Peptides against a protein of PDB entry 3LCN. Designs and how they scored, part 18

Target 1, 96 residues: chain A of PDB entry 3LCN
Amino acid sequence: QYTENLKVIVAEKLAGIPNFNEDIKYVAEYIVLLIVNGGTVESVVDELASLFDSVSRDTLANVVQTAFFALEALQQGESAENIVSKIRMMNAQSLG

## One batch from the design tools (peptide; aimed at target 1 D23 Y30 L34)

Design b2_p23_5_s4 (made by RFdiffusion4, then SolubleMPNN; from b2_p23_5, 10 letters changed)
Fold by OpenDDE base, seed 5:
Structure b2_p23_5_s4 (fold): chain B 96 residues (1-96), chain A 23 residues (1-23)
Amino acid sequence: as target 1 above (96 residues)
Amino acid sequence: MREELEKRIEELRKKIEEERAKK
């Protein structure tokens, strides 16, 4: 139900990763579908870590956790636009 | 539906890997 919005949100989060030269759209979809398929923070991070060893595990965990929190927020009625705006602000402060 | 989802996930993984390999 919230997959499309979540893809947008995750894409915004990924866009904040310095020097992340990947197809953001595909990676975002990948992450979201992993979650939809029953993935946990740990399992999704493991998947991403296997693909993107140039990105720290902490950064990947941050992305994935953001996705889960965003999904919860969407389910609670928060708009995707608002969530994206928050992420943009966070991106401006740089990721860990 | 689950099978289709899992198939798409695999497709995406493969595409991501392939694109990275091209760089």
Scores: peptide ipSAE 0.695, ipTM 0.940, DockQ to the pose 0.929
OpenDDE base, seeds 1, 2, 3, 4: peptide ipSAE 0.691, 0.695, 0.692, 0.692; ipTM 0.939, 0.940, 0.940, 0.939

Design b2_p23_6 (made by RFdiffusion4)
Pose (drawn by RFdiffusion4):
Structure b2_p23_6 (pose): chain A 96 residues (1-96), chain P 23 residues (1-23)
Amino acid sequence: as target 1 above (96 residues)
Amino acid sequence: SSSEETKARLEAAFEAYLERQAE
């Protein structure tokens, strides 16, 4: 199963949203459950937009799309640690 | 607390989402 890994991956992505004052672990769990229960990028983004009005649609779509891409990479055998490392790099915008 | 309220709100939004799928 990939659910526990996907939660950690989504939480790392959420940590990169500036001034996102929310409980990251619960938001990540919510996103993962929506995807596991058959959600699409659109349905998940729409659900998040009603909950988090301060965050732009493009930012939310970016988080959800990352979750779908990460689930595919996990199914393709990529380790969760490597996926988290790429997200940290994207969040910091630095190769360092 | 704020964490418990956030958790309850997301659980309620999720139950409402499952009800729409069932329709």

Design b2_p23_6_s1 (made by RFdiffusion4, then SolubleMPNN; from b2_p23_6, 14 letters changed)
Fold by OpenDDE base, seed 2:
Order: sequence, then C-alpha cells, then structure tokens
Structure b2_p23_6_s1 (fold): chain B 96 residues (1-96), chain A 23 residues (1-23)
Amino acid sequence: as target 1 above (96 residues)
Amino acid sequence: SRSEEQRKKLEERLKEVLKKQKE
C-alpha cells in the first residue's frame, strides 16, 4: 500500500506553500484519507478550501493534483524518494 | 485564535473520516 509514502510526498508539497500555518503532517494525512476514501480533485479541493480560506483555490488544486499524480507514479513503480526529490525541486523553483 | 480553530476543525474532520473508514 502507498498511503504512508503518499503522506510523506504530500507533506513535502505542503511544505512549499508560503505562509501556510498548519500542521503539515495532519493536513497531509487528511488529504490522503480523502483520496483513499474516493475523493476527487474537486471534492478534496472543496474540502480543503472550506478549512483553509487563506490559501488560494489554485494553490490547493496544485497540491491535490500533485497528490493524485504521485499516487499514480507510485502505482507505476516510481520510488517515493524520487517523487519527493522532484517536489523539492519544484518547491525551490516556486519559492526562488 | 483563527489558526487554533482551523486546526481543531481539521482534527475533527480527520476523526470523522477515520470513523467512516472503519465502518
């Protein structure tokens, strides 16, 4: 199962959001739980938007879409380490 | 604070999802 790796990946993505003042681990866990319980990009974004109104919908959508892509990548055999590395690079580009 | 309230709400939502998952 990929849930634990996905939590790590999502947490890394969340860590790239500037001024995001929430417990990253809890938010990552919640996102993963929503996904494994049948959530879609739209429904998960809607839920997160209701909780974090200070974060733009586009930013939330980017996080959630990344989670779905990461899950697909894991299922296709890509390592969690490689996915995390890619996200770190993307975070650096976004913040730089 | 607003942050604390958001955290509380998040934790409650998390618990709800976990309960539904186990049912």
Scores: peptide ipSAE 0.266, ipTM 0.782, DockQ to the pose 0.348
OpenDDE base, seeds 1, 3, 4, 5: peptide ipSAE 0.263, 0.256, 0.258, 0.254; ipTM 0.781, 0.776, 0.775, 0.775; seed 4 fails the geometry check

Design b2_p23_6_s2 (made by RFdiffusion4, then SolubleMPNN; from b2_p23_6, 13 letters changed)
Fold by OpenDDE base, seed 4:
Structure b2_p23_6_s2 (fold): chain B 96 residues (1-96), chain A 23 residues (1-23)
Amino acid sequence: as target 1 above (96 residues)
Amino acid sequence: SMSEEQRKKLEERLEEYLKKLEE
């Protein structure tokens, strides 16, 4: 599996959320845990929404979908470093 | 903004999930 790399990737994505002051690595770990144990985009978003009502559902959905896309990218041979770089660029370009 | 209560809830959920996986 790509669990550890995915945690790093998700953490990078979470780092782009403004005013998100939780332990990013901890949240990333939880997201990945849910995904690798059968979570869907919808179910993971629902879980996160129940925990973080201060973050918009759209933002949460974006994070989760990014995680799933990243997992697919990893499976297709893209490096974690490359994916992280892309996400970092997207974070910089995001309007929040 | 995030609250301490939300963080605690997250920790509890994660711990419960991990515990379940270990059973």
Scores: peptide ipSAE 0.111, ipTM 0.667, DockQ to the pose 0.310
OpenDDE base, seeds 1, 2, 3, 5: peptide ipSAE 0.106, 0.111, 0.110, 0.109; ipTM 0.667, 0.675, 0.670, 0.673

Design b2_p23_6_s3 (made by RFdiffusion4, then SolubleMPNN; from b2_p23_6, 14 letters changed)
Fold by OpenDDE base, seed 2:
Structure b2_p23_6_s3 (fold): chain B 96 residues (1-96), chain A 23 residues (1-23)
Amino acid sequence: as target 1 above (96 residues)
Amino acid sequence: SMSEEQRELLEKRLEEWLKKLEE
């Protein structure tokens, strides 16, 4: 399915968060795992907020929403490479 | 970066979910 591509995409999104790069692959895996097992934006954000209280809820929501949009994009036929590229550009803008 | 406590909790929860998926 799209889980492996989604993990890569979410990892790229997480990489754009300042001071949040440790165990990024595990966090991405966990987010995807929650999503594909019935998680909603609200429930996944709640879970992440409990784990990462140093990250703002808005930032977490942005990551999770990006994951959901990315999943939909993958399902609609957009390549993972294109999605990652867009996220990289957004990361650069947010850090600039 | 993540604290050791956060990392351990994440890994624990991840493993729990993975086990559920295998069942």
Scores: peptide ipSAE 0.165, ipTM 0.726, DockQ to the pose 0.355
OpenDDE base, seeds 1, 3, 4, 5: peptide ipSAE 0.158, 0.165, 0.156, 0.165; ipTM 0.722, 0.722, 0.716, 0.725

Design b2_p23_6_s4 (made by RFdiffusion4, then SolubleMPNN; from b2_p23_6, 12 letters changed)
Fold by OpenDDE base, seed 2:
Structure b2_p23_6_s4 (fold): chain B 96 residues (1-96), chain A 23 residues (1-23)
Amino acid sequence: as target 1 above (96 residues)
Amino acid sequence: SKSEEQRKKLEEAYEKYLKKLEE
């Protein structure tokens, strides 16, 4: 359904994390897998936190929440391109 | 490769996650 677009969106969000030393593509894929398998923000964050101790829980929560919001936006008809653009802008603000 | 290692790590994690759901 929206899984492929969501992977791209989540990957863009992950790309904004400084010093992120994990494979962005595979982490994005994993997040989406957890979500489509019925994961919640809390449960997905818990799983990620157990794997990536170098990333703060707050950072992970921000990524996961973004994923859920993005999924809702996709379902409501917003284009993946627009969502990615918004995330890029947010990343730039965070890093700038 | 590093990417392959990452994939394996996440695949194993997912399998463990699924097992938790079954319990």
Scores: peptide ipSAE 0.417, ipTM 0.851, DockQ to the pose 0.951
OpenDDE base, seeds 1, 3, 4, 5: peptide ipSAE 0.404, 0.405, 0.405, 0.410; ipTM 0.845, 0.846, 0.845, 0.848

Design b2_p23_7 (made by RFdiffusion4)
Pose (drawn by RFdiffusion4):
Structure b2_p23_7 (pose): chain A 96 residues (1-96), chain P 23 residues (1-23)
Amino acid sequence: as target 1 above (96 residues)
Amino acid sequence: STEKEERLELLKERIEELKEKLE
């Protein structure tokens, strides 16, 4: 199963949204459950947009798309640690 | 804030509904 790994990956992505003052772990769990229950990028983004009005649609879509890409990479055998490392790099915008 | 606390409780309730649907 990939659910526990996907939650950690989504939480790392959410940590990179500036001034996102929310409980990251619960938001991550909510995103993961929506995807596991058959959600699409659109349906998950629409659900999030009603909950989090301060965040632009493109930012929310970016988070959800990262969740779908990460699930595919996990199914392709990529370790969760490596996926988290790429997200940290994207969040910091630095190779360092 | 109050609005943030209410959004968190709503989110928790929706998580439980989604767990029940998955079961």

Design b2_p23_7_s2 (made by RFdiffusion4, then SolubleMPNN; from b2_p23_7, 11 letters changed)
Fold by OpenDDE base, seed 5:
Structure b2_p23_7_s2 (fold): chain B 96 residues (1-96), chain A 23 residues (1-23)
Amino acid sequence: as target 1 above (96 residues)
Amino acid sequence: SMENELKKKKLEEKIKELKEKLA
């Protein structure tokens, strides 16, 4: 129900990672699928860490936690547009 | 690069597996 919106949200979060050299769309899709399949923050981070050793576990954990929070926000009625805007603002601040 | 291509293929396969499992 919220998978497509969540993919967009996670992609926005990934776009804020400096020197990230992976396909954002595919990684976002994979993260969402792992979550929908019953993954936890720990299990999803472990899976991602096994694939992307160039990204720190802390960075991965931040992305995954954001995904879970976003999913909860969507379920509570917040629009995907609003969530994306918040993440975009945070990305801009982090890049400074 | 070859490494990037391999990673992409691996990711695509994992995505496919999960889609099949959830379908």
Scores: peptide ipSAE 0.331, ipTM 0.835, DockQ to the pose 0.820
OpenDDE base, seeds 1, 2, 3, 4: peptide ipSAE 0.328, 0.324, 0.330, 0.326; ipTM 0.833, 0.832, 0.833, 0.833

## One batch from the design tools (peptide; aimed at target 1 E22 V27 E47 L51)

Design b2_p24_1 (made by RFdiffusion4)
Pose (drawn by RFdiffusion4):
Structure b2_p24_1 (pose): chain A 96 residues (1-96), chain P 24 residues (1-24)
Amino acid sequence: as target 1 above (96 residues)
Amino acid sequence: SEEEEEREERLALIKEKIEELKEQ
């Protein structure tokens, strides 16, 4: 199963949203459950937009799309640690 | 503050939605 890894990956992505003052672990669980229960990028983004009105739609779509891409990479055998490392790099905008 | 109350209410709503999704 990839659910526990996907939650950690989504949480790392959420940590990169500036001034996102929410409980990251619960938001990540919520996103993951929506996806596991058959959600699409659109349905998940729409659900998140009603909950988090301060975050732009493009930012939310970016988080959800990362979740779908990460689930595919996990199914393709990429380690969760490597995926988290790429997200940290994207969040920091630095090769360092 | 009002902003903190809104965050607490949203968290409580998210927890309820998580339990609903687990029951599916």

Design b2_p24_1_s2 (made by RFdiffusion4, then SolubleMPNN; from b2_p24_1, 8 letters changed)
Fold by OpenDDE base, seed 4:
Structure b2_p24_1_s2 (fold): chain B 96 residues (1-96), chain A 24 residues (1-24)
Amino acid sequence: as target 1 above (96 residues)
Amino acid sequence: SAEEKEREEKLKKIKEKIKELKSL
């Protein structure tokens, strides 16, 4: 499985959310666990929205969709480092 | 602070959910 790499990737994505002061490590782990246990984009977003009402559903959906796309990318042979790099660049653009 | 307490409570809740999922 790619769970450990996916946790790192999701953590990087979460770190790009402005004013998100939750524990990134555990939120990332929770998202990955929901996915590997059969969660869908919608069900995972619903769960996160119930926990973090200060974050828009669109933002949460973007995070979760990124996780699913990243999982597919990993399975297709893309390195975790490359995926993280792409996300980091996107985060920087959103802050600029 | 109140904010810190809220974050800790959420973290506790998440940890419990994680524990439940890991037990499956």
Scores: peptide ipSAE 0.715, ipTM 0.939, DockQ to the pose 0.917
OpenDDE base, seeds 1, 2, 3, 5: peptide ipSAE 0.714, 0.715, 0.713, 0.714; ipTM 0.939, 0.939, 0.939, 0.939

Design b2_p24_1_s4 (made by RFdiffusion4, then SolubleMPNN; from b2_p24_1, 11 letters changed)
Fold by OpenDDE base, seed 1:
Structure b2_p24_1_s4 (fold): chain B 96 residues (1-96), chain A 24 residues (1-24)
Amino acid sequence: as target 1 above (96 residues)
Amino acid sequence: SEEEEKKRKKKKEIEEKIKELKEK
């Protein structure tokens, strides 16, 4: 039920990855689908690592962990807009 | 461009994976 909000959140996180030349919308959708279908942090990272070998596992883990935390935050009542804002700020502060 | 072509191919790959998951 939080899938659409989570897709937006994950997309924002992906947008912060420098030189990530992929369709963010579809990658975000895929990540969310993996999670809602029972994926774990490790299994989702493994899947993404197999797809995007140009992105470090640490970066992928950061994205996936953010998604799981965001899902929990949504369930706890935090708005998607607030979560997106936090991520956007983090992206802006990224060391690149 | 070559980079755009790679992007398109990866997108198709992800689309198929998405389709598979949606069937579950």
Scores: peptide ipSAE 0.604, ipTM 0.905, DockQ to the pose 0.825
OpenDDE base, seeds 2, 3, 4, 5: peptide ipSAE 0.601, 0.602, 0.603, 0.603; ipTM 0.904, 0.904, 0.904, 0.905

Design b2_p24_2 (made by RFdiffusion4)
Pose (drawn by RFdiffusion4):
Structure b2_p24_2 (pose): chain A 96 residues (1-96), chain P 24 residues (1-24)
Amino acid sequence: as target 1 above (96 residues)
Amino acid sequence: SEEERLTRQEELREYFLERKEEKE
């Protein structure tokens, strides 16, 4: 199963949203459950937009799309650690 | 199970709605 890994990956992506003052673990769990229960990028983004009005739609879509891409990479055998490393790099905008 | 996942999803959604109301 990839659910536990996807939660950690989604939490790392959420940690990169500036001034996102929310319980990251719970938001990550919520996103992962919506995807596991058959959600699409649109349906998950719409649900998140009603809950988190301060965050732009494009930012939310970016988080959800990352979750779907990461689930595919996990199914393709990429380690969760490697995926988290790429997200940290994207969040920091640095090769360092 | 699917029923457990849906119940958990509903609890989390209610948790976020309460937080949003407290902020308003």

Design b2_p24_2_s2 (made by RFdiffusion4, then SolubleMPNN; from b2_p24_2, 10 letters changed)
Fold by OpenDDE base, seed 2:
Structure b2_p24_2_s2 (fold): chain B 96 residues (1-96), chain A 24 residues (1-24)
Amino acid sequence: as target 1 above (96 residues)
Amino acid sequence: SMEERQKKLEELKEKFLKRREELE
């Protein structure tokens, strides 16, 4: 089970969203909850969009897709630390 | 506003708790 690591990863991804002022840990936990209980990219995005209408669907989709990719990476043996590092680099590139 | 953000957070928490309860 990779839920705890996935929450950390998703939180890092959310931290890269400009002007996103929600409690990141709660949002990350909610996203992971939806994913591990059968959510799809589409259904999770729909749920998030209902809560955060100020964030574009594309941005939400990017977050959710990243979560799914991260889950696969974890299952393939990649460390959470490495995945977080990659996301941090991507976040930095977006701001640079 | 701070009030609006807090309201959204509470809504998220409620949905989170509801979904968690339903799925567990």
Scores: peptide ipSAE 0.167, ipTM 0.738, DockQ to the pose 0.052
OpenDDE base, seeds 1, 3, 4, 5: peptide ipSAE 0.166, 0.150, 0.160, 0.143; ipTM 0.736, 0.723, 0.733, 0.718

Design b2_p24_2_s3 (made by RFdiffusion4, then SolubleMPNN; from b2_p24_2, 10 letters changed)
Fold by OpenDDE base, seed 5:
Structure b2_p24_2_s3 (fold): chain B 96 residues (1-96), chain A 24 residues (1-24)
Amino acid sequence: as target 1 above (96 residues)
Amino acid sequence: SEEERKKRLEELRKKFEEERKKKE
């Protein structure tokens, strides 16, 4: 499916979180697995919140929602490169 | 703490493997 592209996209989103000192690719892979296995925004956020309590729930929700939107965008024909570029721009804006 | 981090990582790895087994 789109799992590999989604992993890259989610990793880009995670990279925008300040002071998030985890293995980004590993966490991204886990998030994608949760999603493809039928997770919802709520359930995935709950899982992540239980693991990474130092990250605000709102931040986690933003990451997860971005992942779901990205998956839908991929399914609708948008390129992974375009999605990554958008996220990168958003990350830069959020760091300010 | 480092101990808490270690436990978290172990939990993550466990959950990760569980999800991999459920993979479509």
Scores: peptide ipSAE 0.586, ipTM 0.901, DockQ to the pose 0.078
OpenDDE base, seeds 1, 2, 3, 4: peptide ipSAE 0.580, 0.579, 0.579, 0.583; ipTM 0.899, 0.901, 0.899, 0.899

Design b2_p24_2_s4 (made by RFdiffusion4, then SolubleMPNN; from b2_p24_2, 12 letters changed)
Fold by OpenDDE base, seed 5:
Structure b2_p24_2_s4 (fold): chain B 96 residues (1-96), chain A 24 residues (1-24)
Amino acid sequence: as target 1 above (96 residues)
Amino acid sequence: SKEEREKKLEELKKKFLEKNEKKK
């Protein structure tokens, strides 16, 4: 039910990673696919780490954890717009 | 494009399935 919104949210989070050389939209869709098919934080991080060796495991873990928190927020009634805004703000702060 | 996206997702799915088979 929240799949499309979650894709947008995860893409925003990935956009904050410096020197990320993968297609953000495609990776976001894959992360959401893994989550909706029963993935855990650990299993999703393990999968991504094996596929994208140019990104640290800690960075991937941060992305995945954000995705799970975002999904919970959506289920609790928070708007996708608000969640995206928070992530965008954090991205700007980290690059400042 | 939508077609290009679908192809990329299928490639990622394939890699995932291959790894799962190796773990079994």
Scores: peptide ipSAE 0.124, ipTM 0.664, DockQ to the pose 0.148
OpenDDE base, seeds 1, 2, 3, 4: peptide ipSAE 0.114, 0.115, 0.115, 0.114; ipTM 0.658, 0.658, 0.660, 0.657

Design b2_p24_3_s3 (made by RFdiffusion4, then SolubleMPNN; its pose is not in this set)
Fold by OpenDDE base, seed 2:
Structure b2_p24_3_s3 (fold): chain B 96 residues (1-96), chain A 24 residues (1-24)
Amino acid sequence: as target 1 above (96 residues)
Amino acid sequence: SEMEKKLKELKEKIKKLKEELAKK
């Protein structure tokens, strides 16, 4: 299973959100659980929006879509390290 | 605090989902 790697990846993505004061570890775990439980981008975003109304829907959608893309990448054989590195670079660009 | 309450809620939701997945 890719759940543990996906948690790490999602956590990295969440770490790039400015002024996000929630526990990244648990939010990442929750997102992954929602996905593996059959969630869609829309349903997961809706759930997160209800919990974190201070974060824009677009930001949440970006995180969730990244999670889905990452899951597909993992399934296609890309390493978690590579995916994390890409996200980290994107985080740096968004903050720069 | 508000943050602690939200974390608690999140933990409960996580627990619930884990239980649901375990039953499948």
Scores: peptide ipSAE 0.526, ipTM 0.893, DockQ to the pose 0.843
OpenDDE base, seeds 1, 3, 4, 5: peptide ipSAE 0.518, 0.516, 0.521, 0.519; ipTM 0.890, 0.890, 0.892, 0.891

Design b2_p24_4 (made by RFdiffusion4)
Pose (drawn by RFdiffusion4):
Structure b2_p24_4 (pose): chain A 96 residues (1-96), chain P 24 residues (1-24)
Amino acid sequence: as target 1 above (96 residues)
Amino acid sequence: DTSHAQAPDVLAVKTKILELQAEK
């Protein structure tokens, strides 16, 4: 199963949204459950937009798309640690 | 289709997020 890894990956992505004052672990769990229960990028983004009005649609779509891409990479055998490392790099915008 | 958002486990986590927001 990839659910536990995907939650950690989504939480790391959420940590990169500036001034996102929410409980990251619960938001991550919510996003993962929506995806596991058959959600699409659109349906998950729409659900998040009603909950989090301060965050732009493009930012939310970016988080959800990352979750779908990460699930695919996990199914393709990429380690969760490597995926988290790429997200940290994207969040910091630095190769360092 | 929004039936996935009606799953009991989804609704329970959504309620917890809304409670935390109400506390702010």

Design b2_p24_4_s1 (made by RFdiffusion4, then SolubleMPNN; from b2_p24_4, 11 letters changed)
Fold by OpenDDE base, seed 2:
Structure b2_p24_4_s1 (fold): chain B 96 residues (1-96), chain A 24 residues (1-24)
Amino acid sequence: as target 1 above (96 residues)
Amino acid sequence: DMSFAEDPEVQEIKEKILKLLAEK
């Protein structure tokens, strides 16, 4: 099970959203719980959109899709540290 | 799939988030 690593990864992704002032750890935990309980990209996005109306659906979809991709990467043997590093770089590039 | 809505742990975290949102 990769839930703990995925929480860290999702938190890193959320940290890249400008003006997102929610508790990153709680939101990351929530996203991961939704996924491991059978959520799909669409259903998880719908759930998040109902909570965070200040964040666009596109942004939420990007976060959720990243989570699913990260989960697949973890399952394929990529380290959480490497995935986090990639996301951190993407966050920096997005702001540049 | 909305089956996660019935999970107690999911609801616990959701409630925490909702409380935080309400405080803002």
Scores: peptide ipSAE 0.359, ipTM 0.842, DockQ to the pose 0.820
OpenDDE base, seeds 1, 3, 4, 5: peptide ipSAE 0.328, 0.339, 0.335, 0.327; ipTM 0.829, 0.834, 0.832, 0.827

Design b2_p24_4_s2 (made by RFdiffusion4, then SolubleMPNN; from b2_p24_4, 12 letters changed)
Fold by OpenDDE base, seed 2:
Structure b2_p24_4_s2 (fold): chain B 96 residues (1-96), chain A 24 residues (1-24)
Amino acid sequence: as target 1 above (96 residues)
Amino acid sequence: DMSFAKNPEVQKIKQKILELKKKK
């Protein structure tokens, strides 16, 4: 139910990663698919780390944790637009 | 939990990502 909104949210988060040269849409889709198919923060981070070794594990963990928090927020009734806006602000404030 | 690794849709997207990486 929230998968499409979550994809948009995760894509926004990924867009904040400097020098991330992967297709954001596909990576966002992948992350969401991993989550809805039983992935945990740890297992999803492990999977992404195996694919994107140029991205720090901490950065990947931040993305994945954001996805899980966003999913919970969506389930609790927060709008996707509000979540995206928050992420945009966080991206702008990010140190890297 | 690596149960997602058995999902064909998951694997399809993974392969797409890998293919795109090779093209770059």
Scores: peptide ipSAE 0.707, ipTM 0.932, DockQ to the pose 0.840
OpenDDE base, seeds 1, 3, 4, 5: peptide ipSAE 0.704, 0.707, 0.706, 0.704; ipTM 0.931, 0.931, 0.932, 0.931

Design b2_p24_4_s3 (made by RFdiffusion4, then SolubleMPNN; from b2_p24_4, 11 letters changed)
Fold by OpenDDE base, seed 2:
Structure b2_p24_4_s3 (fold): chain B 96 residues (1-96), chain A 24 residues (1-24)
Amino acid sequence: as target 1 above (96 residues)
Amino acid sequence: DYSHLENPEVQEIKKKILELLASK
Protein backbone atom coordinates (compact mmCIF):
# COMPACT_ATOMS: atom_id res chain seq x y z
CA GLN B 1 0.00 0.00 0.00
CA TYR B 2 2.83 2.41 0.80
CA THR B 3 5.49 0.59 -1.19
CA GLU B 4 5.38 2.80 -4.27
CA ASN B 5 5.54 5.99 -2.25
CA LEU B 6 8.30 4.54 -0.14
CA LYS B 7 10.29 3.69 -3.26
CA VAL B 8 10.12 7.32 -4.33
CA ILE B 9 11.14 8.49 -0.89
CA VAL B 10 14.06 6.08 -0.64
CA ALA B 11 15.18 7.03 -4.12
CA GLU B 12 15.26 10.67 -3.09
CA LYS B 13 17.36 9.79 -0.07
CA LEU B 14 19.78 7.73 -2.16
CA ALA B 15 20.11 10.59 -4.61
CA GLY B 16 21.69 12.62 -1.83
CA ILE B 17 24.64 10.27 -1.47
CA PRO B 18 27.66 11.79 -3.18
CA ASN B 19 29.43 9.60 -5.73
CA PHE B 20 26.76 6.91 -5.54
CA ASN B 21 26.63 5.83 -9.15
CA GLU B 22 24.19 2.95 -8.94
CA ASP B 23 20.73 2.69 -10.41
CA ILE B 24 18.80 4.55 -7.75
CA LYS B 25 15.44 3.09 -8.71
CA TYR B 26 16.66 -0.49 -8.45
CA VAL B 27 18.38 0.09 -5.13
CA ALA B 28 15.33 1.86 -3.75
CA GLU B 29 13.13 -0.99 -4.90
CA TYR B 30 15.46 -3.47 -3.26
CA ILE B 31 15.48 -1.62 0.05
CA VAL B 32 11.69 -1.43 0.09
CA LEU B 33 11.37 -5.10 -0.81
CA LEU B 34 13.69 -6.02 2.02
CA ILE B 35 11.70 -3.93 4.47
CA VAL B 36 8.24 -5.15 3.47
CA ASN B 37 9.47 -8.73 3.64
CA GLY B 38 10.57 -8.38 7.23
CA GLY B 39 13.99 -6.82 7.09
CA THR B 40 15.19 -4.79 10.03
CA VAL B 41 17.46 -1.79 10.04
CA GLU B 42 20.36 -4.04 10.94
CA SER B 43 19.64 -6.78 8.42
CA VAL B 44 18.98 -4.36 5.57
CA VAL B 45 22.16 -2.44 6.34
CA ASP B 46 24.05 -5.74 6.39
CA GLU B 47 22.67 -6.63 2.99
CA LEU B 48 23.41 -3.25 1.45
CA ALA B 49 26.90 -3.17 2.92
CA SER B 50 27.62 -6.50 1.25
CA LEU B 51 26.63 -5.01 -2.11
CA PHE B 52 27.98 -1.48 -1.89
CA ASP B 53 31.28 -1.52 -0.08
CA SER B 54 32.14 1.92 -1.43
CA VAL B 55 29.41 3.45 0.74
CA SER B 56 30.08 3.77 4.44
CA ARG B 57 28.01 1.69 6.80
CA ASP B 58 26.94 4.87 8.57
CA THR B 59 25.61 6.31 5.32
CA LEU B 60 23.73 3.11 4.56
CA ALA B 61 22.32 3.08 8.07
CA ASN B 62 21.14 6.64 7.60
CA VAL B 63 19.36 5.70 4.37
CA VAL B 64 17.73 2.64 5.87
CA GLN B 65 16.65 4.40 9.04
CA THR B 66 15.16 7.15 6.92
CA ALA B 67 13.20 4.52 5.02
CA PHE B 68 11.78 3.08 8.22
CA PHE B 69 10.91 6.52 9.56
CA ALA B 70 9.29 7.40 6.26
CA LEU B 71 7.23 4.24 6.29
CA GLU B 72 6.01 5.08 9.77
CA ALA B 73 5.21 8.62 8.67
CA LEU B 74 3.23 7.34 5.69
CA GLN B 75 1.32 4.98 7.94
CA GLN B 76 0.53 7.89 10.24
CA GLY B 77 -0.88 9.93 7.39
CA GLU B 78 1.95 12.17 6.26
CA SER B 79 2.00 12.75 2.52
CA ALA B 80 4.75 11.33 0.37
CA GLU B 81 5.27 14.77 -1.13
CA ASN B 82 5.94 16.28 2.26
CA ILE B 83 8.39 13.54 3.18
CA VAL B 84 10.22 13.90 -0.13
CA SER B 85 10.47 17.65 0.40
CA LYS B 86 12.03 17.14 3.80
CA ILE B 87 14.54 14.70 2.39
CA ARG B 88 15.46 17.06 -0.43
CA MET B 89 16.17 19.77 2.09
CA MET B 90 18.22 17.39 4.19
CA ASN B 91 20.16 16.27 1.13
CA ALA B 92 20.97 19.87 0.29
CA GLN B 93 22.09 20.57 3.83
CA SER B 94 24.26 17.45 4.04
CA LEU B 95 26.05 18.44 0.84
CA GLY B 96 26.96 21.78 2.38
CA ASP A 1 16.50 -13.39 11.01
CA TYR A 2 17.31 -13.18 7.34
CA SER A 3 14.32 -15.05 5.98
CA HIS A 4 13.39 -11.97 3.96
CA LEU A 5 16.35 -12.74 1.73
CA GLU A 6 14.67 -15.98 0.71
CA ASN A 7 11.83 -14.16 -1.03
CA PRO A 8 11.94 -14.79 -4.78
CA GLU A 9 11.23 -11.17 -5.64
CA VAL A 10 13.99 -10.01 -3.34
CA GLN A 11 16.35 -12.45 -4.97
CA GLU A 12 15.36 -11.31 -8.43
CA ILE A 13 16.11 -7.67 -7.72
CA LYS A 14 19.36 -8.62 -6.03
CA LYS A 15 20.39 -10.50 -9.15
CA LYS A 16 19.67 -7.45 -11.25
CA ILE A 17 21.72 -5.26 -8.94
CA LEU A 18 24.60 -7.73 -9.02
CA GLU A 19 24.47 -7.79 -12.79
CA LEU A 20 24.60 -4.02 -12.91
CA LEU A 21 27.53 -3.97 -10.52
CA ALA A 22 29.38 -6.57 -12.55
CA SER A 23 28.82 -4.67 -15.77
CA LYS A 24 30.75 -1.66 -14.54
Scores: peptide ipSAE 0.672, ipTM 0.945, DockQ to the pose 0.901
OpenDDE base, seeds 1, 3, 4, 5: peptide ipSAE 0.668, 0.666, 0.669, 0.665; ipTM 0.944, 0.944, 0.945, 0.944

Design b2_p24_4_s4 (made by RFdiffusion4, then SolubleMPNN; from b2_p24_4, 12 letters changed)
Fold by OpenDDE base, seed 2:
Structure b2_p24_4_s4 (fold): chain B 96 residues (1-96), chain A 24 residues (1-24)
Amino acid sequence: as target 1 above (96 residues)
Amino acid sequence: DYSFLKDPEVQKIREKILKLQAEK
């Protein structure tokens, strides 16, 4: 139900990672699929760490946790646009 | 528990990611 919106949200979060040389859409899709199929924060982070060893575990954990929080927010009725806006602002702050 | 990785669609996207990495 919220998978497509979550993909957009996760993609926005990934876009904030400096020097992340991956296809953001594919990675976002992957993360969402992992979550939808029952992955936990820990297990998803483990998987991503195995794929993207150039990204710190803390950064990956931040992305994954954001995805889980975003999913909950969507379920609570928050719009995808609002969530994306928040993430975009956070990305800007992190890069500033 | 990593059973979530066994899903065919998960594996499909995973393979795409790995393929793209290999092409770089």
Scores: peptide ipSAE 0.773, ipTM 0.961, DockQ to the pose 0.942
OpenDDE base, seeds 1, 3, 4, 5: peptide ipSAE 0.772, 0.771, 0.771, 0.773; ipTM 0.961, 0.961, 0.961, 0.961

Design b2_p24_5 (made by RFdiffusion4)
Pose (drawn by RFdiffusion4):
Structure b2_p24_5 (pose): chain A 96 residues (1-96), chain P 24 residues (1-24)
Amino acid sequence: as target 1 above (96 residues)
Amino acid sequence: SEEIEERIAELKAYLEKRVEENKE
């Protein structure tokens, strides 16, 4: 199963949203459960937009799309650690 | 599944309560 890894990956992505003052672990769980229960990028983004009005739609879509891409990479055999490393790099905008 | 849907509903109620508290 990839659910536990996907939660950690989503939490790392959420940690990169500036001034996102929310309980990251619960938001990540919520996103992962919506995807596991058959959600699409649109349906998950719409659900998140009603909950988090301060965050732009494009930012939310970016988080959800990352969750779908990461699930595919996990199914393709990529380690969760490597996926988290790429997200940290994207969040920091630095090769360092 | 029904268990997942119950869990999603609980989490949604929890997040809505947090958003309301932050607006007070």

